# Ledger of designs, part 17: peptides against a protein of PDB entry 5OOQ

Target 1, 227 residues: chain A of PDB entry 5OOQ
Amino acid sequence: YREDVRQVVTHPANALSFLQPGRLVEISVNGKDNYGWGAVVDFAKRINKRNPSAVYTDHESYIVNVVVNTMYIDSPVNLLKPFNPTLPEGIRPAEEGEKSICAVIPITLDSIKSIGNLRLYMPKDIRASGQKETVGKSLREVNRRFPDGIPVLDPVKNMKIEDEDFLKLMKKIDVLNTKLSSNPLTNSMRLEELYGKYSRKHDLHEDMKQLKRKISESQAVIQLDDL

## One batch from the design tools (peptide; made by RFdiffusion4, then SolubleMPNN)

Design b1_p10_3_s2 (from b1_p10_3, 6 letters changed)
Fold by OpenDDE base, seed 2:
Structure b1_p10_3_s2 (fold): chain B 227 residues (1-227), chain A 10 residues (1-10)
Amino acid sequence: as target 1 above (227 residues)
Amino acid sequence: MVGEVFEEEF
């Protein structure tokens, strides 16, 4: 069920319209290397210059460049090839107690676990010195604000996935979640957790709206002081 | 400080 939802959500027909620069995505490379939440830089259709006739699966047919702040510090990041999702050996997330750095990694759609409802403002040149680290600070601040995890896009309400089989799948998941929640022990904590997540989502929507206002006001003030 | 703009796209 969760994997079936992930396959539909990460399909090019659904995902690409939500992979704007700064979109938060949860990243897992090869089902092993969990980078956590990163920010989309850009995406491109996968082109094999050596084999133009190469047919990729739908989930492998695009490359998404993402900023992560969880790259192991001693990872050979200089060996990263733009638009090559085959990562060099030693490219991995930092483990517990290891230091991490910011990096841009090329991933496939299959490496996306979740698409967030949040988008960062991305610098125009992510390759410029200090820009990845700026995005890395933003990612840390987002994670600090969302201790229970970054809100995921609703596939039906937000992504407008109206496929009948997908809607049937979502309905089955909802019925299962309702049955699981109808267990009296799950109802109290999960209603508090869902209500806490909904309240936090609402509070975060207001905080984001206030932050967007404060940033617009601060940018307007900076433009007035420079004149 | 480049203000972190968080946009929620609904």
Scores: peptide ipSAE 0.072, ipTM 0.786, DockQ to the pose 0.306
Fold by OpenDDE base, seed 3:
Structure b1_p10_3_s2 (fold): chain B 227 residues (1-227), chain A 10 residues (1-10)
Amino acid sequence: as target 1 above (227 residues)
Amino acid sequence: MVGEVFEEEF
């Protein structure tokens, strides 16, 4: 069920319209390497130079470039190939107690765990010196402001996914969540709090607008310190 | 831009 929702949400027909520059996405590579929340730089259709007739699955047919601030410091980031989502050996997130750096990594849609309701202002040239680190500071500030987690896009209300089978799936999940909450062993106050926090569409839009302003102000301050 | 085709570099 949660994976079935992820497959529909991350399908190109649904996801690509929400992968604008600075969109927050939760990243998990190969089901093991959890980079947490990153920011979309851009995306492109995947083309194999060696085999132009290569057919990819829908979820592997696009490459998304993302800024992460959780890359392990000793990862061989110099071996990252542009537009190659097959990451070199040793490219991993930092573990607890390890130092991390900012990096731009190419991922597939299948490596997107969730799509956030937040969008950062992105520098014009993310490859320029210090620009990844600026985005990395913004990602830390977002995580500081949203200690309960970054709000995910609602597939129906926000993404406008109106597929009948998907709507039936969402209703089944809601019924199962209601049955789990009615079980006397599940004192997890967490699910109603998550739905109640989603109802604050107004607060999220204002927080996104305030984050947008503070990132714009931080970029303006960096441009003033470089003069 | 949305819609630029990037070639996979191997």
Scores: peptide ipSAE 0.023, ipTM 0.599, DockQ to the pose 0.035; fails the geometry check
Fold by OpenDDE base, seed 1:
Structure b1_p10_3_s2 (fold): chain B 227 residues (1-227), chain A 10 residues (1-10)
Amino acid sequence: as target 1 above (227 residues)
Amino acid sequence: MVGEVFEEEF
């Protein structure tokens, strides 16, 4: 469900009109490299000059340049190629305790986790000395102002996504969220304890199932040797 | 100013 919503929201037909300069977007590259919230510089249709016949998925068909303030300081940012979403090895976000820098990275729409309802005033030339660091200061200020997270665009109210199946999906999510919030376990201090006990119980059941299988296999081998 | 934040009205 959350991924299905993300796929619809990040589809070019819906996303591109909201990727104006300064738009805040939450960035996750390859489902692993979480850069957090960045600011859109620009976007362009992906063109493979070496293979003009290359067909990209809708989510890979555009390149979005974004300013991030979470790039690991020792990342080889000089190897970043404009409009190439295949990031060089060692391009990653800073981990906890590591120093970060501001960088402009080219990403696909598939690397957008969410689109914020906020925009920054962008420098005219983001590549000029100190301009990316200015945007990086603004990103820090936004995160300071929104400790509970940056507000996300409402796909229906803000993005005007009127697809009937999407509206049905959203309604299902709302019903599930209501059920989750109304569940006495959600407010239970025991939820973590109960979940921990449940997880351990599940793991023990799988281990027991595997052990029973191994015993059965071993008994079958013994019966073959006795024949 | 460059780096100011604005909310869009939609």
Scores: peptide ipSAE 0.077, ipTM 0.797, DockQ to the pose 0.905
Fold by OpenDDE base, seed 4:
Structure b1_p10_3_s2 (fold): chain B 227 residues (1-227), chain A 10 residues (1-10)
Amino acid sequence: as target 1 above (227 residues)
Amino acid sequence: MVGEVFEEEF
């Protein structure tokens, strides 16, 4: 259910109109690398120059460049390739007690966990020295102002997703949430279990994606070493 | 409000 909502919300038909510069998005790369809230720089249709016939899923067919302020300081950010959502090894968010830096990361729509209601003013050139750090300060200030979390776009009211099956899905979620809220002891464990099953399913799906990416990267490296 | 803009304090 929450994933089904995320899939609809992050679908190009719905998401792209809300990925304006400065739009806040919650980022989870490979289901494990939670960068938190970042700010959209831009997006583009994914073009594989090496394989123009590459077919991507709808969620992988666009690349979104996002400023994050949670990049681990010793991450090899210099190895980040513009418009390459395959992140180098060691590109990760800072853990608790680690220092973070601001970085622009290319992500797919599938790496968007949620789309925020807020937008930042973006500098004209985010690649200029100090500009990422400015956006990073603004991201910290937003998180300070919204300690309970950044407001998420309402898929129906804000995004105007009027698809009948989506509306049926939302109604089912509301009925489940209402049934859930009526039983306080079943709620915590089942929400944790559903969130834990969702997190594990997401983690497994992303481990499968990482494994597929590592296989594809290993195949691409083998093809580069064979040339 | 939808599309609320956060202004950077300079």
Scores: peptide ipSAE 0.046, ipTM 0.684, DockQ to the pose 0.162

Design b1_p10_3_s3 (from b1_p10_3, 6 letters changed)
Fold by OpenDDE base, seed 2:
Structure b1_p10_3_s3 (fold): chain B 227 residues (1-227), chain A 10 residues (1-10)
Amino acid sequence: as target 1 above (227 residues)
Amino acid sequence: EVGKVYEEKF
């Protein structure tokens, strides 16, 4: 059920308006490389110059650049290609006992586990000397302040995902959690219906992308701390 | 200042 919710939340039609610079997102690449919480730099629609006819899934159709502070120190970060989410071999988070560094990595929407309700004030040029480390320090401070985890955006209350089928899904999840029962097939069917609706919405989103971005940036923000 | 942490209010 968490995966089903994640699929809806990370769909471009829902996620992109919440991927402003500095947005905190929880990152897991290839289902195994957990980088923890990182900060969004920017995002762009995925374009394959070598194969312009390439069709990506919705969750692979955008590339999000994120700053992480958990990159293994000996990872070949110099081999990272901007806007290429296919990471070089050896790019991985630091394990226990290993040293980590800050890095900017390109990921797909499918690599986002959660979207937080927190944002960092990002530097204009993240690649400038010391800027990644500054962001990394902020990420450490955030994690220190939220030992139980960074608050996640509420899909309904915050993200305003008000699709009737999604609301029913959420309600069903709540009921099922209480009753310790599940119906994966029913939920799957509902999810597929949602995907159809969101796919159409995504098309409209692309047409209205600039307007939606402006609206999302105008949201009220309360300062938690100066760093 | 770079690194300031903000919580969005909805």
Scores: peptide ipSAE 0.433, ipTM 0.932, DockQ to the pose 0.663
Fold by OpenDDE base, seed 3:
Structure b1_p10_3_s3 (fold): chain B 227 residues (1-227), chain A 10 residues (1-10)
Amino acid sequence: as target 1 above (227 residues)
Amino acid sequence: EVGKVYEEKF
């Protein structure tokens, strides 16, 4: 069920309006490489110049550039290609006892484990000398201040996902946390129905999504700290 | 100021 919720939350129809510059996101690449919490730089629709007819899944149809501070120091970061989510061999997070560096990596929406309620004020040019490291210091400070983890956006209360089937899913999860009685297959079918609805809305959704993003950007924020 | 941390209110 948690994965089902993640699939809905990270769907373009829901996630993109919350991927403003500086948004903190928890990153897991290929289900194996956990980079921890990073900061969003920007995102773009995935375009294959060599094959314009390439069709991507919804969760792979956008590329999100994120700053991480957990990149293994000997990773071939120079081989990273902007807006190419297929990471070169050797790109990985540092393990325990290894040194890490800051890097900007391109990821898909499917590599987002969680979306946080915190944002960093990002530099105008993240590629400028020392800027990634500055963001990296801020990420370390955030992790220090939130040892139990960064607060995650509530899909209903914060993200305003009001789809009836999703609300039913959330209620089932709440009930299951109290009573283990739901059929995972039934929930998967409902999730497919949800995706069908999102896909149909997608064509009209670009305009609505821009509006939703503007609304999200205008939301009240509390300054936690100057770093 | 680069590095400022904000918590979004909903």
Scores: peptide ipSAE 0.426, ipTM 0.931, DockQ to the pose 0.663
Fold by OpenDDE base, seed 4:
Structure b1_p10_3_s3 (fold): chain B 227 residues (1-227), chain A 10 residues (1-10)
Amino acid sequence: as target 1 above (227 residues)
Amino acid sequence: EVGKVYEEKF
């Protein structure tokens, strides 16, 4: 259910209006590299200059540049390119005991784990000397003030996501959270059953989306032959 | 001021 909520929250239709400069977002690249909370610099629609006909999923169709303060110090940050989410080899967060630096990394919407209710006042030019470090200090201060975690935007109250199915999902999660607090073992079996049903529905939705893309691509090819 | 933190009020 948490992943389902994340998919809805990070969809372009919902997320982009909350990705203003300075917005705090929690970053997990490829579901493995956890950078923690970073600050949004800007975002743009993903364009492949070499293949303009490239079609991306909704969650991969936008690139967000974010400042993180957890980049491993020996990462090849000089190879990072704005609006290129294909990260060079060696770009990773610092592990425990390693030194970190501030960096601007391009990520997809799919790499956003959470959107916070906090914003930073961002510099006009984040690439100017010392500006990333200033933002990095602010991020450290925020983490210090919120040891239990930065407050996350409420999808319904703050983001105003009014989809009926989503609202039902949120209600179910609330009920499950209430029940989990009372009996952990009974809820694990129900969670597996619900996950199984959702996994099938999600797979079908992705299959339909892929099919629609293939149909659209096929129609585009037919129109070119008639010219 | 750069780096100022504020909570967005909705």
Scores: peptide ipSAE 0.449, ipTM 0.932, DockQ to the pose 0.738
Fold by OpenDDE base, seed 5:
Structure b1_p10_3_s3 (fold): chain B 227 residues (1-227), chain A 10 residues (1-10)
Amino acid sequence: as target 1 above (227 residues)
Amino acid sequence: EVGKVYEEKF
């Protein structure tokens, strides 16, 4: 059920307006490579130059570049290609006992586990020497300050997802949380159907994207303590 | 300053 919510939250129609530079996002690539919380650099619509007719799912249709501080030190980061979410072999987070480095990785929206309510003030050029490491230090400090986890955006209160299909999805989840007697598999299928309806109704258009960005940029911010 | 943390108001 958390996955069903995640699907809606990370849908382009909802997520993109909250993927400003510096937005903290929790990253899990291919459901196995957990990089933890990273910081958004930028995002762009996925374009396959070799196959312009390629059709991507909603969650794969955008590439988000994120700074992570958990990249395995011996990962072939030099093989990373901006805006190519197909990561080279060996690109992985550091395991326990391994050393990590900072890296910018391109991910799909589907690799976003959570979107935080925090943003970092990002450098103008993340590729400049030392900038990734600076962001990495900030990420470490944030994690230190929030040992129980970075606050996640509330889909309704913060993200203002008021779509009827989503609200129905949320209500179903609430019912499931209160009623443990129902078949989880059946309920999951129902939630997936609700998501499917939502996705079809809320395909992101370029005009919507622009509007969402403008709204996001106008939001007030509270500066937290220095890191 | 790079690295400062901001919380957005929603």
Scores: peptide ipSAE 0.441, ipTM 0.934, DockQ to the pose 0.683

Design b1_p10_3_s4 (from b1_p10_3, 6 letters changed)
Fold by OpenDDE base, seed 1:
Structure b1_p10_3_s4 (fold): chain B 227 residues (1-227), chain A 10 residues (1-10)
Amino acid sequence: as target 1 above (227 residues)
Amino acid sequence: MEGEVFEEEF
């Protein structure tokens, strides 16, 4: 469900009109490298000059250049190729306790986790000395102002996604969220304890099931040796 | 100013 919503929201038909300069986007590269919130510089249609016949998925068919303030300081940012979303080895976000720098990275639409309802005033030339760091200061100020998270675009109210199946999906999610919030367990300090007991019970049940299989397999081998 | 944040009105 959340991934299905992300796929619809980040589809070129819906996303591109909201990828104006300064738009905040939450960035996750390859499902692992979480850069957090960055600011859109620009986007372009992906063109493979070496293979003009290359077909990309809709989510890979555009390159979005984004300013991030979470790039690991020792990342080989000089190896970044303009409009190449295949990032060099060692290009990663800073981990906890590591120093970060501001960088412009080329990403695909598939690397967008969320589109924010906020925009920054972008410098005219982001490549000029100190301009990325200015945007990086603005990103820090946004995160300071929104400690509970940056507001995300409403796909229906803001993005005007009126697809009937998408609206049905959103209604299902809303019903599930309402059921989750109304569940007495959600407000229970025992939720973590109960979940930890449930997880351990589930693991023990799978172990018991595997052990029963091994016993049955061993009994079948013994019956073959007795024949 | 460069670095101001605005909420988009939709």
Scores: peptide ipSAE 0.055, ipTM 0.774, DockQ to the pose 0.908
Fold by OpenDDE base, seed 2:
Structure b1_p10_3_s4 (fold): chain B 227 residues (1-227), chain A 10 residues (1-10)
Amino acid sequence: as target 1 above (227 residues)
Amino acid sequence: MEGEVFEEEF
C-alpha cells in the first residue's frame, strides 16, 4: 500500500509538475541510503548517449538533481557525474556521529520517498561557492520547524491524482487507518499525535505565513534604510 | 540571505 502510493506519486506523469526548483523531496537511494529531505535543483529526461536505444522504466527515465545536507564528509563527491544516477562507491549519507556536508546528487524518481508541500528559494547558481551550504542551512531550518516531519503533498487534494484505481487504493488505506484508529488503544494516543501533528501543521502554516510576512516586512525595512 | 521557505498554497 505505501509503496503502491509511492509508485503512483513518483511516476513522471504525476511527479514532474511538482519537481520545481526548491521542492523538498525525501530521498532514499538504492533502498538503503537515506539522505532525508533534500531540495530539487532541476530535472532532466535521462538520455544515454552511449546507448540511445536504452529503455528505462518510467521511474528511471528522469534524473532529478537534489541538494542534500546529509552527505558523509569523506564521500568522494568530486567523482559525482552530473546527470548520472549511478553514484560512485563511497557516496553515502552520514551515519550517527559522522560529519555531513552539502552536495548535489543526481537521483532517479525511484529514489524519491515523498514529495513535500514546501519549497525553498533556490540560488540561480547552486554550483557557486557557498550556495549549497545556504540551501543546507535552509534545510536545517525547515527540519527545525517541522520536528514531526515535513508535510507531504496530498496526492488527491494537492497533486490532483484522480485515477480511479488510485482513489480506490487511497480509500482502502483510509478505511484501514479508520479501522486501526477505531481500535480504542490506538485512538487516544494516535488521535492526540495526529491531532498534534495536524495542529502543529496548522500552527506551522500560520507560523510560515507570519514568517513570510516578517521576512517581507524586514526586506521592506532594509530597502527603506538603503534609500 | 536565509533561503525563503514557502508552502505552496494549492
Scores: peptide ipSAE 0.065, ipTM 0.777, DockQ to the pose 0.528
Fold by OpenDDE base, seed 4:
Structure b1_p10_3_s4 (fold): chain B 227 residues (1-227), chain A 10 residues (1-10)
Amino acid sequence: as target 1 above (227 residues)
Amino acid sequence: MEGEVFEEEF
């Protein structure tokens, strides 16, 4: 259900009109690398110059460039390729007690966990020295102002997603949340178990996605070594 | 220049 909502919200037909410069988005790369809230720089349709016939899923068909302030300081950010959402090894968020830096990362729509109702005023040239750090300060200030979390766009009220099946999904979620609120003991264990099953299923799906990427990258490297 | 944060009015 929450994932089904995320899939609809992050679909190009719904998300792209809300990916203006400065839009806050919650970023989870490969479902494990949580960068927290970042700011949209821009987006573009994904073009594979090496394989123009490459078919991407809807959620992988666009590249969103985002500023994050949570990049691990020793991450090989110099290896980041523009418009390549396949992040180099060692590109990760800082863990607790680690130092972070500001970086621009290319992500897919599938790496958007949430779209915020907030926008930052973005510098005209984010590539200019100190501009990422300015956005990084603004991101820290937003997190300070919203300690309970950044407000998320309402899919129906704000995004105007009026699809009947989506509205039926939302109603089912509301009924489940109401049933959940009415039975506190069964719901904490079942929410933890469902969240633990969802997290494990998500982790397994992401491990499978990473394994498929590593296989595709290894096949692409083998094709480069065979040339 | 503190990057001004604005909430989008819908």
Scores: peptide ipSAE 0.052, ipTM 0.766, DockQ to the pose 0.748
Fold by OpenDDE base, seed 5:
Structure b1_p10_3_s4 (fold): chain B 227 residues (1-227), chain A 10 residues (1-10)
Amino acid sequence: as target 1 above (227 residues)
Amino acid sequence: MEGEVFEEEF
C-alpha cells in the first residue's frame, strides 16, 4: 500500500508537475542509499544517445537532478555524469560519523521516496562555485525547522490525483489506519509516530502558512523600502 | 544571508 501510493505519486503523469526547481524530495537510490531530503534542480526525459531505442519504464524514463547535502565526502563525485542515473561505484550517502558534502546527483523518479510540499529558492546557476553548498545550508535549515520531517504533498488535495482506483487505495489505507489506530497495541508507539507525522503535517501546514505570511510580509516591506 | 524563501505552489 505505501509502495503502491509511492508508485502513483512518482509516476511522470503526477510527479513532473511538482518537480519544479527547489522542490524538496526524499531520495532513496536503489532502495538502499538514503540521501534524505534533497532539492530538485531540474528534470529531463531520459535519452540514451548510445542506444536511442532504449525503452525505459515510466519511473525510469526521466532523470531528476537533485542537490543533496548527505553525499559521503570521499565519494567520487567527479565521476558523476549529468543526466546519467547509473551512479558510479562509491557514490553513496555518508554513514553515521562520516563527513558529508553537497552534490548534484541524477536520479530516476523511482528513487523518489516522497515529494515535499516545500520549495526552496534555487540559485540561477547551481553549477557555479558555492551554489550547491548554499542549497545544502538551506536543506540543513529546513531539516532544523522540521525535526519531525518535511511535510509531504497530499496526493489528493495538493497533487489532484483523482484516479478512481487511487482514491479507492487511499480510502483503503485510511480504513486500515483507522483500524490500526483503534487497536490498543498500535495506539502507543506508532500512533505517536503517525500522529506525530500528521500533527506535524498540520503544524507544518500552519508553520508554512506562517512562513508564507512572514515571507509575504517581508516582501511587502522590501517593496515598501524600494518605493 | 540570502533569506530562504519557501514557496508553496498549489
Scores: peptide ipSAE 0.059, ipTM 0.767, DockQ to the pose 0.357

Design b1_p10_4_s1 (from b1_p10_4, 6 letters changed)
Fold by OpenDDE base, seed 1:
Structure b1_p10_4_s1 (fold): chain B 227 residues (1-227), chain A 10 residues (1-10)
Amino acid sequence: as target 1 above (227 residues)
Amino acid sequence: DSSRVFDITK
């Protein structure tokens, strides 16, 4: 059920509006590489230039660039390609006893374990020398201030996910936390229905983004013509 | 937007 909640929370229809620069997110790549809490730099829709017809799942359809301070020092960070969430071999978090460095990594929404209810002040140019390290220090300070864990966004109160089926899911989770007898099949069906609704919302979001881009482009053209 | 900006520079 926690995974079900995560799937809903990290769906583009819900997550994207909370992925502002500096937003704290807990990162787990491929379910095994835990980078801990990082800070969002930006995000973009995943585009395959070689195969424009490529279809990605909702959770893999966006790339989120995040600053982490837990990258293994000997990781081949130079091989990282911006907006390529397929990480090179050897890119991994530092293990216990290993030294870590700050890095910007591209991840998918599926790699977000949780979204924090905090934002860091982000440098304007994260690629500038020393800026990643500054964010890294900030991350350490946040972790210091929240020894019991960074506060997570409340899906209902903060993210305003008020879908009836989701609320029912949350109630079921609460009940199941007390009662282990939940039918996984029923939950899967409800999740599918939820995804259907979120997919529609996502489509609207993309439409709005495209519209905003078109408006911006039109305005830019007008400005150029006025010059 | 209930997100509190954490400014470490303070």
Scores: peptide ipSAE 0.070, ipTM 0.799, DockQ to the pose 0.118
Fold by OpenDDE base, seed 5:
Structure b1_p10_4_s1 (fold): chain B 227 residues (1-227), chain A 10 residues (1-10)
Amino acid sequence: as target 1 above (227 residues)
Amino acid sequence: DSSRVFDITK
């Protein structure tokens, strides 16, 4: 059920509005590489230049650039490709006893374990020398200040996810925490229905964003021609 | 946005 909630929370229709620069997110790549809490730099729709017709799942359709301070020091970070969430071999978090460094890694929404209810003040240019390390220090400070864990966004109270099926899911989880009564299959079916709804909402949102961009671009061109 | 902003400059 936690995974079901995660799937809804990290769906583009819900997550993207909370992925502002500096937003803290808990990162797990491929379900194995736990980088801990990182800070969002930015995000963009995933585009495959080599295969523009590539269709990605909703959770794979966006690339989120995040600063982590737990990258293994000997990881081949120089091989990281911008906006390529397929990480090179050797890119991994530091294990116990290993030294870590700060790095910006591109991840998908599916690699977000949790979205924090906290944002860091982010440098304007994270690529500038020393800026990643500054964020890294901030991350350490946050972890120090929240020894019991960074507060997670409440899907209902904070994220305002008001979908009836989701609310029912949340209620079921609450009940399950007290009573193991819900059928996982029923929840799965409901989750699929939710995904359908979210997908439609997301598509509309993206269409609107694209339209606004086109309008702005057209206006800019007109202004240039008048200039 | 109900998120708290952590400013390291403070």
Scores: peptide ipSAE 0.074, ipTM 0.800, DockQ to the pose 0.139; fails the geometry check
Fold by OpenDDE base, seed 4:
Structure b1_p10_4_s1 (fold): chain B 227 residues (1-227), chain A 10 residues (1-10)
Amino acid sequence: as target 1 above (227 residues)
Amino acid sequence: DSSRVFDITK
């Protein structure tokens, strides 16, 4: 059930409006590399310049750049490329007893474990010397202030996810937290139906953005001809 | 946007 909720929450139709600069997100890359809580720098739609016809899943269609303070110190961070979620070999979080450093890493939406109900004030130029470390200090301070964990966005109250099937899922989870009575298999089938609905919404939103860009470009060309 | 912004740089 937690994974089902995560899939809905991290879908572009729901997540993107909450990925402002400074937004705290909990990061798990490939389900094994846990970086803990990081801060969002920016995000962009994933574009493959070598293969423009490449089709990505909804959860892999956007890249989010995040500051983490748990990068292993000997990781080849100089090989990291913004907006390239294919991480170089050796990029990993520090294990217990290892030293860590701050780094900006590009991740997909699928690598977001949870979205926090907190934002940090972000430096204007995160790539400037010392700025990542400043954010790293802020992350440590936040963790200190919230020893029981950073508050997570409520999918219903905060994110305003109002899909009926999702609401039913959330109710079932609440009940299960008190009593184990619902069948997980039934919920997984309903999740596929939910994904279909979100996919359609996302496609329409992207089509609208593309249309607006084309209109803007056409207007710019017309102004040049009047000159 | 109901998110609390923490300015820890002050």
Scores: peptide ipSAE 0.072, ipTM 0.803, DockQ to the pose 0.118
Fold by OpenDDE base, seed 3:
Formats: structure tokens, sequence, C-alpha cells
Structure b1_p10_4_s1 (fold): chain B 227 residues (1-227), chain A 10 residues (1-10)
């Protein structure tokens, strides 16, 4: 069920309005390369210039650029292509005992494990000399301040996902946590029904984005001054 | 200052 929740949360109809510059996201690429928490730079609709008729899944249809501070130092970062989520061979996070550097990597929505409820103030030009490292220092400080883990956005309370079927899913998870063991419904017919609903909402993203921004602006923002 | 962190869910 955890993966089912992740699929709903990272669907474009839900995730994109929370991928503002500086948003913290937990990153796992190809199900094996865990970069930990990074900071969103920006995102864009995935476009294949060579094949404009290419069709991507919803979770692969956007590219999110993120700053990570866990890139292996000897990774061929110079081979990274902007807005190309197919990472070159050798691009990987540092293992235990290895040195790491800061890098901007393009990822898909499917590579997001969690969306945090915190945002960093991002430099205007992240590609400028020293800016990635500044963000990297901030990421380390955040991790230091949250030893029990960076808080994750609540899908219902924070992200305002109010789909009835999703709420039922969340309730089932709560029941299972107290009474039973969880069993994922990945690739189930019920999950496909949820995706269908969100896919329709995805087409209205621009209209919804304006409304969500207005709501966000009216909410209180707490600044962590000691970071 | 990139060290500024905000909790926008509060």
Amino acid sequence: as target 1 above (227 residues)
Amino acid sequence: DSSRVFDITK
C-alpha cells in the first residue's frame, strides 16, 4: 500500500503544484540509486524533439531538476544532459566511505520517494559557480536539524488529495497498521481507476496551479532561522 | 541566503 500511496502522490495532478523551487524531495533513481533528500530547481514537461509523437506515462511525462549533495565524486557529471532523465553510465550516489559532490540531476516523478514539507531558499542561478555547493550545505544543515527524518507532506492534510477512493486507501492503510500487515495493490484495477481520474485532472494543471498558489500565499509560513 | 528554510504547511 505504501507504493500505491506514492504512485498517487507523485502523479502530475498532485505533485507538480508542490514542486516549487527549493522544495525538498527524497530521490531514488531506477529503484537502486538513493540520493537522499535533494532540492527542486525547476520542472518542465518532457518533450522529445526527435520524436514529437512519443508518449510517456504520467509519471515519466515531466522532468524535475534537483540539487543533490550525495553524487559520487568520480561520476561523469559533465555528461549530464539538461532535461534528459536517462542518466549516463557511472552517475550514482556515493557509497559509504566514498566522497561526494553536489550536482544538478534531471529526474522523473517516478524517482521521487517522498515530498517534504520544507523549502530551501534557492539561488537565482543555480548553475553559477558555487551555488550548488551552497545548496548542498543547506541540505546538510537540514538533515542535522531533523535527525529523526525530514517531515513528509501529508497527502490529505497538506496536499489536499480528497479523492474518495484515495481516502479509502488511506483508511485501509491505517487499519492494516493496527490490525494486519500491508500488501501493495500495485497494478490493481482499483489503482488504475485512480490513475484515470488523476489523468483527467492533469490536463487542467495550469488552471489548478493558479488556485493552489493563491492558497499557498495565504497560508502562514514558518521560517527556521537557525539554519 | 540559501540556508533559509520555510515550512509552508503550517
Scores: peptide ipSAE 0.080, ipTM 0.775, DockQ to the pose 0.658

